# Ledger of designs, part 48: peptides against a protein of PDB entry 2XVC

Target 1, 50 residues: chain A of PDB entry 2XVC
Amino acid sequence: ITERELLDYIVNNGGFLDIEHFSKVYGVEKQEVVKLLEALKNKGLIAVES

## One batch from the design tools (peptide; made by RFdiffusion4, then SolubleMPNN)

Design b2_p25_4_s3 (from b2_p25_4, 8 letters changed)
Fold by OpenDDE base, seed 1:
Structure b2_p25_4_s3 (fold): chain B 50 residues (1-50), chain A 25 residues (1-25)
Amino acid sequence: as target 1 above (50 residues)
Amino acid sequence: MIEVGKYKIKVTEKGKEYLEKRRKE
């Protein structure tokens, strides 16, 4: 999965993201999801609210 | 540092602009 695809998912899911759930459903390693989120955050594309 | 868990994420205006650009590629 790419940064763009993950970001699009976040938007389409109302901002909610359950990393463990996402990992199970989409077959993406939890570590990879975290890595992508860190990248998005560092680029200022997202803000983790809670 | 982000840990495995459940989050409510805000997509910034910069993020929205990013998506618009990438969707056109």
Scores: peptide ipSAE 0.740, ipTM 0.920, DockQ to the pose 0.848
Fold by OpenDDE base, seed 3:
Structure b2_p25_4_s3 (fold): chain B 50 residues (1-50), chain A 25 residues (1-25)
Amino acid sequence: as target 1 above (50 residues)
Amino acid sequence: MIEVGKYKIKVTEKGKEYLEKRRKE
């Protein structure tokens, strides 16, 4: 999965992301999801709330 | 330092612009 694809998912899911759930459903390693999120955050494309 | 868990994520204006650009590719 690409950064863009993950960002699109976040938007389409109302901003909610359950990393463990996403990992299971889409077959992406949890550490890969975290890596992509960190990249998005560091680029200022997302803000992680709670 | 993001940990595995459940989050509410805000897409910034910069993020929205990013998506718009990428969707046009």
Scores: peptide ipSAE 0.739, ipTM 0.919, DockQ to the pose 0.875
Fold by OpenDDE base, seed 5:
Structure b2_p25_4_s3 (fold): chain B 50 residues (1-50), chain A 25 residues (1-25)
Amino acid sequence: as target 1 above (50 residues)
Amino acid sequence: MIEVGKYKIKVTEKGKEYLEKRRKE
């Protein structure tokens, strides 16, 4: 999965992301999801609110 | 650091602009 694909998912899911759930559904390692989120955050593309 | 969990995430205006550009590729 790419950063763009994850960002699109977040948008399409109303901003909600359950990392554990996403990992199970899409077959992506949890650490990979975290890595992508950190990248998006560091680029200023997302803000993690809660 | 982001931990494994459930989050409500805000896509910034920069993020929205990013998506628009990438969708045109």
Scores: peptide ipSAE 0.739, ipTM 0.919, DockQ to the pose 0.864
Fold by OpenDDE base, seed 2:
Order: C-alpha cells, then structure tokens, then sequence
Structure b2_p25_4_s3 (fold): chain B 50 residues (1-50), chain A 25 residues (1-25)
C-alpha cells in the first residue's frame, strides 16, 4: 500500500482508522501502516486527533 | 509517535491538495 492509497482510505472512511483492523482486513503489517501514517503526518498531510 | 490504535484523523488542506494532484496522475 502507498501513502496515497492509505490517505484515500482515511478520507473514504470519514477520517477513522483502526490500525489493527486495517491490518487484518487488508493484509498490511501494522508496522507498515504506522510507517505510512508517520510519513503523512510529517509531510503535514494529516493531523492525528487522538 | 503514532502507536497501533484507533484514531480520528483530519486531512489537512495540504493533504487535500496532495490527493487532488495525485488523483490526476
């Protein structure tokens, strides 16, 4: 999964992301999801509200 | 640091612009 694809998922899911759930559903390692989120955050593309 | 968990995420204006650009590619 790419940063763009993850960002699209977030948008399409109303901003909600359950990393563990996402990992199970899409077969992506949790560590990879975290890595992508960190990248998105560091680029200023997202703000995490939790 | 982001940990495994449940989040509510805001896509910034920069993020929205990013998506628009990438979707056109």
Amino acid sequence: as target 1 above (50 residues)
Amino acid sequence: MIEVGKYKIKVTEKGKEYLEKRRKE
Scores: peptide ipSAE 0.739, ipTM 0.919, DockQ to the pose 0.891

Design b2_p25_4_s4 (from b2_p25_4, 9 letters changed)
Fold by OpenDDE base, seed 1:
Structure b2_p25_4_s4 (fold): chain B 50 residues (1-50), chain A 25 residues (1-25)
Amino acid sequence: as target 1 above (50 residues)
Amino acid sequence: MIKVGKYKIKLTEKGKEYLKEREEE
């Protein structure tokens, strides 16, 4: 999965992201999802709230 | 540092512009 694909998912999912759920559904390692999120955040494209 | 968990993600204005630009490519 690419940064763009993850970003598209986030938008299409109303901004909600459950990393563990995403990992199971799409077969992407949890650490990879975290890596992509960190990249998006560091590029200033997203704000992460919990 | 982002941990495994549940989040609410917001697009920044930069993020919105990024998507717009990519759609037009």
Scores: peptide ipSAE 0.716, ipTM 0.901, DockQ to the pose 0.949
Fold by OpenDDE base, seed 3:
Structure b2_p25_4_s4 (fold): chain B 50 residues (1-50), chain A 25 residues (1-25)
Amino acid sequence: as target 1 above (50 residues)
Amino acid sequence: MIKVGKYKIKLTEKGKEYLKEREEE
């Protein structure tokens, strides 16, 4: 999965992301999801709230 | 330092512009 694809998912999911759930559903390693999120955050494209 | 978990993600203005530009490609 690409950064753009993950970003599109987040937007289409109302901004909500459950990393563990996403990993299971889409078959992407949790580490990879975290890596992509960190990239998006570091590029200043997203703000992350817990 | 993002950990595995549940998050609410918001697009920044830069993020919104990014998507707009990519859709125009």
Scores: peptide ipSAE 0.715, ipTM 0.900, DockQ to the pose 0.946
Fold by OpenDDE base, seed 5:
Structure b2_p25_4_s4 (fold): chain B 50 residues (1-50), chain A 25 residues (1-25)
Amino acid sequence: as target 1 above (50 residues)
Amino acid sequence: MIKVGKYKIKLTEKGKEYLKEREEE
């Protein structure tokens, strides 16, 4: 999965992301999802809220 | 540091511009 693909998912899902859920559904390692999110955040493309 | 969990993600203006530029490529 690429940064763009994750970003597209986030947008299409109304901004909501459950990392564990995403990992299970799409077969992506949780640490990979976190890595991609960190990249997007560090690039200033997203703001993360909980 | 981002940990495993549930989040609400918002696109920044930079993020919105990023998507726009990618669509033009």
Scores: peptide ipSAE 0.716, ipTM 0.901, DockQ to the pose 0.936
Fold by OpenDDE base, seed 2:
Structure b2_p25_4_s4 (fold): chain B 50 residues (1-50), chain A 25 residues (1-25)
Amino acid sequence: as target 1 above (50 residues)
Amino acid sequence: MIKVGKYKIKLTEKGKEYLKEREEE
């Protein structure tokens, strides 16, 4: 999965992301999802709220 | 540091512009 693909998912999911859920559904390692999120955040493209 | 969990993520203005530009490509 690419950064763009993850970003598209986030947008299409109303901004909500459950990393565990995403990992299960899409077969992507949790570590990879975190890596992509960190990249998006570091590029200033997203704000992460918890 | 982002940890495994549940998040609410918002696009920044930069993020919105990023998507817009990519769509125009």
Scores: peptide ipSAE 0.716, ipTM 0.901, DockQ to the pose 0.947

Design b2_p25_5_s1 (from b2_p25_5, 14 letters changed)
Fold by OpenDDE base, seed 4:
Structure b2_p25_5_s1 (fold): chain B 50 residues (1-50), chain A 25 residues (1-25)
Amino acid sequence: as target 1 above (50 residues)
Amino acid sequence: FSDKLFLIPQNEYKEEIEKKIKELK
């Protein structure tokens, strides 16, 4: 999965992301999801509120 | 390990995020 694909998923999911759930459903390792999220955050594309 | 949850208010960020998606390569 790419940064763009994950970002699109977050938007389509109402801004909610459960890493455990996402990992299981989409077959992406948790560490990879976190890596992508950190990249998105550092680029100013998302703001983590919780 | 434990679950991790991230919350991004859609009403605050959706429009901005949609614009920025176009910048991703």
Scores: peptide ipSAE 0.304, ipTM 0.722, DockQ to the pose 0.227
Fold by OpenDDE base, seed 5:
Structure b2_p25_5_s1 (fold): chain B 50 residues (1-50), chain A 25 residues (1-25)
Amino acid sequence: as target 1 above (50 residues)
Amino acid sequence: FSDKLFLIPQNEYKEEIEKKIKELK
């Protein structure tokens, strides 16, 4: 999964992400999801609210 | 990171993302 694909998922899910759920449904390791989120954050593309 | 997050679009894709979020609500 790419950063843009994860971003698109977040958009399509109304901004909400459940990492545990996403990992189970899409077969992506939780560590990889976290890595992608950190990249998106560091690039200034997302901010984590809660 | 906690397992449950709410994310706010920023910068490059902000307008596109906000539009899409609105459409889906």
Scores: peptide ipSAE 0.315, ipTM 0.730, DockQ to the pose 0.521
Fold by OpenDDE base, seed 2:
Structure b2_p25_5_s1 (fold): chain B 50 residues (1-50), chain A 25 residues (1-25)
Amino acid sequence: as target 1 above (50 residues)
Amino acid sequence: FSDKLFLIPQNEYKEEIEKKIKELK
C-alpha cells in the first residue's frame, strides 16, 4: 500500500482509522501502517489524534 | 498507544477531507 492509497482510505472513512481492523482487512502489517502514517504526518498532510 | 485514530486533514487535503467528512454526516 502507498501513502496516497492510505490517505484515500482515511478520507473515504471520514478521517477515522482503526489500525488493527485495517491490518486484518487489507493484510498490511501494523508497523507498515504506522510507518505510512508517520510519513503523512511528517509531510504535514494529517494530524493524528487518539 | 491506541489503534483507533482520527486523522485531521491538513494543508492541501484539508478541504477534500472536510468535504468527505461532511458527506458522511
Scores: peptide ipSAE 0.316, ipTM 0.732, DockQ to the pose 0.589
Fold by OpenDDE base, seed 3:
Structure b2_p25_5_s1 (fold): chain B 50 residues (1-50), chain A 25 residues (1-25)
Amino acid sequence: as target 1 above (50 residues)
Amino acid sequence: FSDKLFLIPQNEYKEEIEKKIKELK
């Protein structure tokens, strides 16, 4: 999965992300999801609310 | 660390998120 694909998922899911759920459904390692999130955050594309 | 997050896309994606949130209701 790419950063763009993850960002699109977040948008399509109303901003909600359950990393455990996502990992299971899409077969992506949790650490990889976190890596992508950090990249998106550092690029100023997302902010974590809760 | 919680696996459940609420993320706010910034800038160009803000409107899209607001729209999707509304659609989910």
Scores: peptide ipSAE 0.315, ipTM 0.730, DockQ to the pose 0.643; fails the geometry check

Design b2_p25_5_s2 (from b2_p25_5, 15 letters changed)
Fold by OpenDDE base, seed 1:
Structure b2_p25_5_s2 (fold): chain B 50 residues (1-50), chain A 25 residues (1-25)
Amino acid sequence: as target 1 above (50 residues)
Amino acid sequence: FSDKLFLLPQNEYKEEVEKKRKELK
């Protein structure tokens, strides 16, 4: 999965992301999801609310 | 750390996220 694909998922899901669910459904390791999120954050594309 | 996160896409994606969030309510 790419950063863009993850961003598109987040947008289309109203900003909600369940990492456990995503990992199971899309076959992506949880640590990889977190890595991608940190990249998106560092690029100023997302902010974490809660 | 929580597995469930609420994220705020920035700039051009902000409006789209707000629209989707309303649809999900």
Scores: peptide ipSAE 0.432, ipTM 0.805, DockQ to the pose 0.699
Fold by OpenDDE base, seed 3:
Structure b2_p25_5_s2 (fold): chain B 50 residues (1-50), chain A 25 residues (1-25)
Amino acid sequence: as target 1 above (50 residues)
Amino acid sequence: FSDKLFLLPQNEYKEEVEKKRKELK
Protein backbone atom coordinates (compact mmCIF):
# COMPACT_ATOMS: atom_id res chain seq x y z
CA ILE B 1 0.00 0.00 0.00
CA THR B 2 0.97 3.64 -0.39
CA GLU B 3 1.27 6.39 2.20
CA ARG B 4 -1.85 8.00 0.74
CA GLU B 5 -3.84 4.79 1.03
CA LEU B 6 -2.83 4.40 4.67
CA LEU B 7 -3.66 8.04 5.40
CA ASP B 8 -7.07 7.60 3.79
CA TYR B 9 -7.67 4.52 5.91
CA ILE B 10 -6.76 6.41 9.10
CA VAL B 11 -9.11 9.25 8.17
CA ASN B 12 -11.94 6.90 7.26
CA ASN B 13 -11.49 5.02 10.54
CA GLY B 14 -11.81 8.15 12.67
CA GLY B 15 -8.12 8.23 13.46
CA PHE B 16 -8.00 4.75 14.95
CA LEU B 17 -5.47 2.19 13.79
CA ASP B 18 -4.86 -1.30 15.12
CA ILE B 19 -1.63 -2.33 13.45
CA GLU B 20 -2.10 -6.02 14.25
CA HIS B 21 -5.62 -5.96 12.85
CA PHE B 22 -4.61 -3.96 9.79
CA SER B 23 -1.74 -6.31 9.06
CA LYS B 24 -4.00 -9.35 9.17
CA VAL B 25 -6.83 -7.87 7.14
CA TYR B 26 -4.83 -6.13 4.43
CA GLY B 27 -1.83 -8.43 4.25
CA VAL B 28 0.71 -5.74 5.03
CA GLU B 29 3.62 -6.54 7.32
CA LYS B 30 3.56 -4.67 10.63
CA GLN B 31 7.00 -3.17 10.04
CA GLU B 32 5.79 -1.79 6.71
CA VAL B 33 2.81 -0.15 8.42
CA VAL B 34 5.14 1.42 10.98
CA LYS B 35 7.43 2.63 8.21
CA LEU B 36 4.52 4.31 6.46
CA LEU B 37 3.33 5.87 9.72
CA GLU B 38 6.76 7.32 10.40
CA ALA B 39 6.79 8.81 6.92
CA LEU B 40 3.37 10.38 7.45
CA LYS B 41 4.44 11.75 10.83
CA ASN B 42 7.68 13.18 9.49
CA LYS B 43 5.76 14.91 6.70
CA GLY B 44 3.49 16.51 9.30
CA LEU B 45 0.40 14.75 7.98
CA ILE B 46 -0.41 12.92 11.22
CA ALA B 47 0.30 13.28 14.91
CA VAL B 48 0.21 10.46 17.43
CA GLU B 49 -2.21 11.00 20.29
CA SER B 50 -2.13 7.64 22.05
CA PHE A 1 4.89 -0.33 21.87
CA SER A 2 1.14 -0.68 21.43
CA ASP A 3 -0.41 -1.87 18.19
CA LYS A 4 -3.53 0.16 18.92
CA LEU A 5 -3.08 3.82 18.06
CA PHE A 6 -5.18 6.94 17.93
CA LEU A 7 -3.81 9.20 15.23
CA LEU A 8 -4.62 12.79 14.37
CA PRO A 9 -4.54 13.67 10.69
CA GLN A 10 -3.48 17.27 10.23
CA ASN A 11 -4.56 20.28 8.23
CA GLU A 12 -7.18 19.52 5.57
CA TYR A 13 -7.89 16.11 7.09
CA LYS A 14 -8.79 17.31 10.59
CA GLU A 15 -12.41 18.06 9.82
CA GLU A 16 -12.85 14.85 7.87
CA VAL A 17 -11.46 12.65 10.63
CA GLU A 18 -13.68 14.35 13.20
CA LYS A 19 -16.72 13.68 11.03
CA LYS A 20 -15.76 10.03 10.63
CA ARG A 21 -15.16 9.66 14.37
CA LYS A 22 -18.70 10.82 15.07
CA GLU A 23 -20.12 8.53 12.41
CA LEU A 24 -18.39 5.55 14.01
CA LYS A 25 -19.61 6.42 17.52
Scores: peptide ipSAE 0.431, ipTM 0.805, DockQ to the pose 0.662
Fold by OpenDDE base, seed 2:
Structure b2_p25_5_s2 (fold): chain B 50 residues (1-50), chain A 25 residues (1-25)
Amino acid sequence: as target 1 above (50 residues)
Amino acid sequence: FSDKLFLLPQNEYKEEVEKKRKELK
């Protein structure tokens, strides 16, 4: 999965992301999801609210 | 990060994510 694909998923899910659920459903390692989130945050594309 | 997150897309995506959030409720 790419950063853009993850961003699109987040948008389409109203901003909600369950990393454990996502990892299980899409077969992406949790550490990879976190890595992508950190990149998105550092680029100013997302803000973590809760 | 915790497992369950609320992530706010920035800039041009703010309006789109707000619409999607309302659709999910």
Scores: peptide ipSAE 0.427, ipTM 0.802, DockQ to the pose 0.687
Fold by OpenDDE base, seed 5:
Structure b2_p25_5_s2 (fold): chain B 50 residues (1-50), chain A 25 residues (1-25)
Amino acid sequence: as target 1 above (50 residues)
Amino acid sequence: FSDKLFLLPQNEYKEEVEKKRKELK
């Protein structure tokens, strides 16, 4: 999965992300999801609310 | 990061997120 694909998922989910659920459904390792999130955050594309 | 997150896409994606949030409710 790419950063853009993860961003699109976040948008389409109204900002909600369950990493455990996402990992199971899409077959992406949790650490990879976290890596992508950190990249998105560092690029200023997302902010963490909670 | 915790497992359950609420994230805020920035700039051009803000409006789209709000729209989708309403649709999901």
Scores: peptide ipSAE 0.429, ipTM 0.803, DockQ to the pose 0.660

Design b2_p25_5_s4 (from b2_p25_5, 15 letters changed)
Fold by OpenDDE base, seed 5:
Structure b2_p25_5_s4 (fold): chain B 50 residues (1-50), chain A 25 residues (1-25)
Amino acid sequence: as target 1 above (50 residues)
Amino acid sequence: FSDKLFLLPKNEYEEKVKKEREKLK
């Protein structure tokens, strides 16, 4: 999965991401998802809140 | 990171987000 693909998923999912769910459904390791999220955050493309 | 996150474009960086998204295409 690419940064673009993950960003598109987040946007299309209403700005919500469940990392556990995403990992299971899409077969992407949690560590990889976190790495991509950190990249997106560092680029200013996303802000994180709970 | 928590497992459940709300991930939103930063309002103050809206134009930057648009620009960066184009770069990711």
Scores: peptide ipSAE 0.075, ipTM 0.627, DockQ to the pose 0.359
Fold by OpenDDE base, seed 2:
Structure b2_p25_5_s4 (fold): chain B 50 residues (1-50), chain A 25 residues (1-25)
Amino acid sequence: as target 1 above (50 residues)
Amino acid sequence: FSDKLFLLPKNEYEEKVKKEREKLK
């Protein structure tokens, strides 16, 4: 999965991501998802809120 | 990061986000 693909997923999912769920459904390691999120955050494309 | 996140564009960077999204294409 690419940064763009993950961003598109987040946008299409109403700005929400469940990392555990995403990892299970799409077969992407959690650490890889986190790595991509860090990149998106550093580019200013997302803000993370819990 | 927590497992459940709200991932929103930063309001102050709205125009920057538009430009950066184009670069990701």
Scores: peptide ipSAE 0.073, ipTM 0.621, DockQ to the pose 0.351
Fold by OpenDDE base, seed 1:
Structure b2_p25_5_s4 (fold): chain B 50 residues (1-50), chain A 25 residues (1-25)
Amino acid sequence: as target 1 above (50 residues)
Amino acid sequence: FSDKLFLLPKNEYEEKVKKEREKLK
C-alpha cells in the first residue's frame, strides 16, 4: 500500500481510521500502517486525534 | 498511535496539503 492509497481511504472514510480493522481487512501489517501515517502526518496531510 | 484515530487535514497547511496530494497522484 502507498501513502496515496491510505490517504484516499482515510478521506473516503470520513477522516476516520481503525488501524486494527484496516490491518485485518486489507492485509497490511499494523506497523506498516503506522509508518505510513507518520509519513502523512509529517507532510502535513493529516492531523492525528484520538 | 491508538487503534482508532481521526485523521483530519491541518488548516494551517491547507495549500501544502493540496500540493502534496497532487504530487502523490
Scores: peptide ipSAE 0.077, ipTM 0.627, DockQ to the pose 0.342
Fold by OpenDDE base, seed 4:
Structure b2_p25_5_s4 (fold): chain B 50 residues (1-50), chain A 25 residues (1-25)
Amino acid sequence: as target 1 above (50 residues)
Amino acid sequence: FSDKLFLLPKNEYEEKVKKEREKLK
């Protein structure tokens, strides 16, 4: 999965992401999702709230 | 990172998304 694809997913999902769920459904390792999220955060495209 | 996250737009979110999408094509 690409940064663009993940960003589009987040936007289309109302800004919500369940990493565990996403990993299971899309077959992407959690560490890869986290890596992409860090990239999006560093680019100023998202802010993370837990 | 926790498993469940709410990802908020930053200032100038829409323009940044547009620019990044162009870069990522």
Scores: peptide ipSAE 0.076, ipTM 0.643, DockQ to the pose 0.354

Design b2_p25_6_s1 (from b2_p25_6, 11 letters changed)
Fold by OpenDDE base, seed 1:
Structure b2_p25_6_s1 (fold): chain B 50 residues (1-50), chain A 25 residues (1-25)
Amino acid sequence: as target 1 above (50 residues)
Amino acid sequence: MISEDAKYKIRLTEKGKEYLKKARE
C-alpha cells in the first residue's frame, strides 16, 4: 500500500482509521500503516486526532 | 506518536486537500 492509497482510504472512511481493523482487512502490517501515517503527518497532509 | 494499537480520527489539512485535488485533476 502507498501513502496515496492510505490517504484515499482515510478520506473515503470519513477520517476514521482503526489500525488493527485496517491491518486485518487489507493485509497490511500494523507497523507499515503507522509508518505511512507518520509520513503523511510529517508532510503536513493530515492531522491526527483523538 | 502514532500507536499501532489505536483508533484515530484523521483530518485532512488544507495542504492535504490541495494534494488530493492536484492528484485528481
Scores: peptide ipSAE 0.702, ipTM 0.902, DockQ to the pose 0.953
Fold by OpenDDE base, seed 5:
Structure b2_p25_6_s1 (fold): chain B 50 residues (1-50), chain A 25 residues (1-25)
Amino acid sequence: as target 1 above (50 residues)
Amino acid sequence: MISEDAKYKIRLTEKGKEYLKKARE
């Protein structure tokens, strides 16, 4: 999965992301999801809230 | 730092919105 694909998922899911759920459904390692999120955040494309 | 075992609400920044807009041109 690419940064763009993850970003599209986030947008289409109303901004909500359950990393464990995403990992299980899409077969992507959790650390990979985190890596992509950190990249998006570092590029200033997203703001992460919890 | 983003955690592997967390749920997040993610907001697209203006820069992010611009990024998507360009990608859809």
Scores: peptide ipSAE 0.701, ipTM 0.902, DockQ to the pose 0.930
Fold by OpenDDE base, seed 2:
Parts: structure tokens; sequence; C-alpha cells
Structure b2_p25_6_s1 (fold): chain B 50 residues (1-50), chain A 25 residues (1-25)
């Protein structure tokens, strides 16, 4: 999965992201999802809230 | 720090919105 694809998912999912859920559904390792999120955050494209 | 075991609400920044807009045009 690419950063763009993850970003599209986030937008389409109303901004909500459950990393474990995403991992199970899309077959992407959790560490990879985190890596992509960190990249998006570092680029200033997203703000992560909890 | 982003955790593998967390659930997040993610907001696109203005920069992010601009990025997607450009990419979709």
Amino acid sequence: as target 1 above (50 residues)
Amino acid sequence: MISEDAKYKIRLTEKGKEYLKKARE
C-alpha cells in the first residue's frame, strides 16, 4: 500500500483509522501502516488525534 | 508517536487537502 492509498482510505472512512482493523481487512502489517502514517504526519499532510 | 494498537481520528491539514486536490486533478 502507498501513502496515497492510505490517505484515500482515511478520507473515505471519515478520518477514522483503527490500525489493527485496517491491518486485518487489507492484509497490511500494522508496522507498515504506522510507517505510512508517520510519513504522512511528518510531511504535514495529516494531524493525528485520539 | 503513533501506536500499532491504537485507533485514531485523522484530520487532513490544509496542506493535505491541497495535496489530494492536486493529485486528483
Scores: peptide ipSAE 0.701, ipTM 0.903, DockQ to the pose 0.932
Fold by OpenDDE base, seed 4:
Parts: structure tokens; C-alpha cells; sequence
Structure b2_p25_6_s1 (fold): chain B 50 residues (1-50), chain A 25 residues (1-25)
């Protein structure tokens, strides 16, 4: 999965992201999802809230 | 730091919104 695809998912999902759920549904390693999120955050494209 | 075992609410920044707009053009 690309950063763009993850962004699209996030937007389409109302901003909500359950990393465990996403990993299971899309077959992407959790650490890969985290890596992509960190990249998006580092680029200043997203703000992460919890 | 982002955790593998967490659930997040992600907000697009203005930069992020602009990024998506450009990417969709």
C-alpha cells in the first residue's frame, strides 16, 4: 500500500484508523501501517489524535 | 509516537488537503 492509498482510506473512513483492523482487512503489516503514518505525519500532511 | 496497537482519529492538515487536491488533478 502507498501513502496515497492510505490517505484515501483515512479520508474515506472519516479519519478513523484502527491499525489492527486495517492490518487484518487489507493484509498489511501493522509496522508498515505505522511507517506510512509516520511518514505522512512527518510530511505535515496529517495530524494524529488519540 | 504512533503505536501498532492503537486506534487513531486522523485529521488532514491544510497541507494534506492541498496534497490530495493536487494528486487528484
Amino acid sequence: as target 1 above (50 residues)
Amino acid sequence: MISEDAKYKIRLTEKGKEYLKKARE
Scores: peptide ipSAE 0.702, ipTM 0.903, DockQ to the pose 0.939

Design b2_p25_6_s3 (from b2_p25_6, 8 letters changed)
Fold by OpenDDE base, seed 5:
Structure b2_p25_6_s3 (fold): chain B 50 residues (1-50), chain A 25 residues (1-25)
Amino acid sequence: as target 1 above (50 residues)
Amino acid sequence: SISPSSKYKIKITEKGKEYLEKERK
């Protein structure tokens, strides 16, 4: 999965991301999802809220 | 830091929105 694909998912899912759920459904390693999120955040494209 | 065991609400920044528009153009 690419940064763009993850970003598109986030947008289409109303901004909500359950990393565990995403990993199970799409077969992507959780650490890979985290890596992509960190990249998006560092580029200033997203802000992460708890 | 971002945890692999967490659920998040992600906000797309203005920069992110601009990025998306440029890529879809």
Scores: peptide ipSAE 0.713, ipTM 0.904, DockQ to the pose 0.920
Fold by OpenDDE base, seed 1:
Structure b2_p25_6_s3 (fold): chain B 50 residues (1-50), chain A 25 residues (1-25)
Amino acid sequence: as target 1 above (50 residues)
Amino acid sequence: SISPSSKYKIKITEKGKEYLEKERK
């Protein structure tokens, strides 16, 4: 999965992201999801709440 | 930091929105 694909998912899911759920459904390791999120955050494209 | 076992509400920044618009053209 790419940063863009994860970003698209976030938008389509109303901003909500359950990392464990996402990992199970899409077969992406949780640490990979975290890496992508941190990249998006560092690029200033997202703000993470909670 | 982001936790692998957490649930988050994520906001797309204005920069993010601009990015999405450009990439979808």
Scores: peptide ipSAE 0.712, ipTM 0.904, DockQ to the pose 0.963
Fold by OpenDDE base, seed 2:
Structure b2_p25_6_s3 (fold): chain B 50 residues (1-50), chain A 25 residues (1-25)
Amino acid sequence: as target 1 above (50 residues)
Amino acid sequence: SISPSSKYKIKITEKGKEYLEKERK
């Protein structure tokens, strides 16, 4: 999965992301999801709330 | 830091929105 694909998912899911759920549904390692999120955050494209 | 076992609410920043608009074109 690419950063763009993850970003699109986030948008389409109303901004909500359950990393465990996402990992199970899409077959992406949790650490990979974290890496992509951190990249998006570092680029200033997202803000992580929760 | 971001935890692999957590649930998050993600906000798309204005920069992120601009990025998305550019990529859609």
Scores: peptide ipSAE 0.713, ipTM 0.904, DockQ to the pose 0.923
Fold by OpenDDE base, seed 4:
Structure b2_p25_6_s3 (fold): chain B 50 residues (1-50), chain A 25 residues (1-25)
Amino acid sequence: as target 1 above (50 residues)
Amino acid sequence: SISPSSKYKIKITEKGKEYLEKERK
């Protein structure tokens, strides 16, 4: 999965991301999802809220 | 830091929105 694909998912999912759920559904390693999120955050494209 | 076991609400920044618009053109 690419950064753009993950970003599109986030947008289409109303901003909500359950990393474990996403990992299970799409077969992407959780650490890969985290890596992509960190990249998006570091680029200033997203703000992550708990 | 971002946890692999967490659920998040993610906001697309204005920069992010601009990025999305550019990439869709």
Scores: peptide ipSAE 0.713, ipTM 0.904, DockQ to the pose 0.952

Design b2_p25_6_s4 (from b2_p25_6, 9 letters changed)
Fold by OpenDDE base, seed 3:
Structure b2_p25_6_s4 (fold): chain B 50 residues (1-50), chain A 25 residues (1-25)
Amino acid sequence: as target 1 above (50 residues)
Amino acid sequence: MISPDAKYKIKLTEKGKEYLEELRK
């Protein structure tokens, strides 16, 4: 999964991201999704709330 | 700290929006 693909998904899904669900549907390891999100967050590109 | 077992609401910052626009080119 690329940064663009993940960001496009986030935007298209209204910002909601269920990591478990995403992992199952797109065949991406949960740790890989977390790694990408952490990088995006650390670069100041996304704000995350739970 | 982002958990692999959580659900999140994510927003792109202004910087993030600009970044995504660059990626789309």
Scores: peptide ipSAE 0.768, ipTM 0.939, DockQ to the pose 0.823
Fold by OpenDDE base, seed 2:
Structure b2_p25_6_s4 (fold): chain B 50 residues (1-50), chain A 25 residues (1-25)
Amino acid sequence: as target 1 above (50 residues)
Amino acid sequence: MISPDAKYKIKLTEKGKEYLEELRK
């Protein structure tokens, strides 16, 4: 999955991201999703709330 | 730290919005 695809998903899903759910639906390993999110966060592109 | 077993509410920063616009071009 690319940064664009992940960001588009986030926007389209109202900002909500369940990593387990996303992993199952899109067939992407949870570790990969986390890796992308960490990169986006570290670049100051996203703010993450739980 | 982002957990693989968590649920999040994610906002794009202004920088993030600009970044996504660039990715979409």
Scores: peptide ipSAE 0.768, ipTM 0.939, DockQ to the pose 0.841
Fold by OpenDDE base, seed 1:
Structure b2_p25_6_s4 (fold): chain B 50 residues (1-50), chain A 25 residues (1-25)
Amino acid sequence: as target 1 above (50 residues)
Amino acid sequence: MISPDAKYKIKLTEKGKEYLEELRK
């Protein structure tokens, strides 16, 4: 999955991301999703709250 | 640290919004 695809999903899903759910639905390994999110966060492009 | 087993509320920063806009072009 690309940065654009992940960001589009985030926006379209109201900002909510369940990594387990996302992994199952989109066939992307959880560690890959985490890797992308960490990169986006480190670039200052997203803020993450739990 | 982002956990693979967590649920998050994610917001795009202003920089992020601009970045996404560029990606969409």
Scores: peptide ipSAE 0.768, ipTM 0.939, DockQ to the pose 0.849
Fold by OpenDDE base, seed 4:
Structure b2_p25_6_s4 (fold): chain B 50 residues (1-50), chain A 25 residues (1-25)
Amino acid sequence: as target 1 above (50 residues)
Amino acid sequence: MISPDAKYKIKLTEKGKEYLEELRK
């Protein structure tokens, strides 16, 4: 999955991201999703709340 | 640290919004 695809999903899903669910639906490893999110966060592109 | 077993509410920063806009071009 690309950064664009992940970001588009986040925006289109109202900002909500269930990593487990996303992984299952899109066939992307959870660790890959985390890696992308960490990169986006570290670049100051997203704010993550839990 | 982001957990693989968590659910998050994610917001794009202004920088992030600009970044996504660039990606869409």
Scores: peptide ipSAE 0.769, ipTM 0.939, DockQ to the pose 0.844

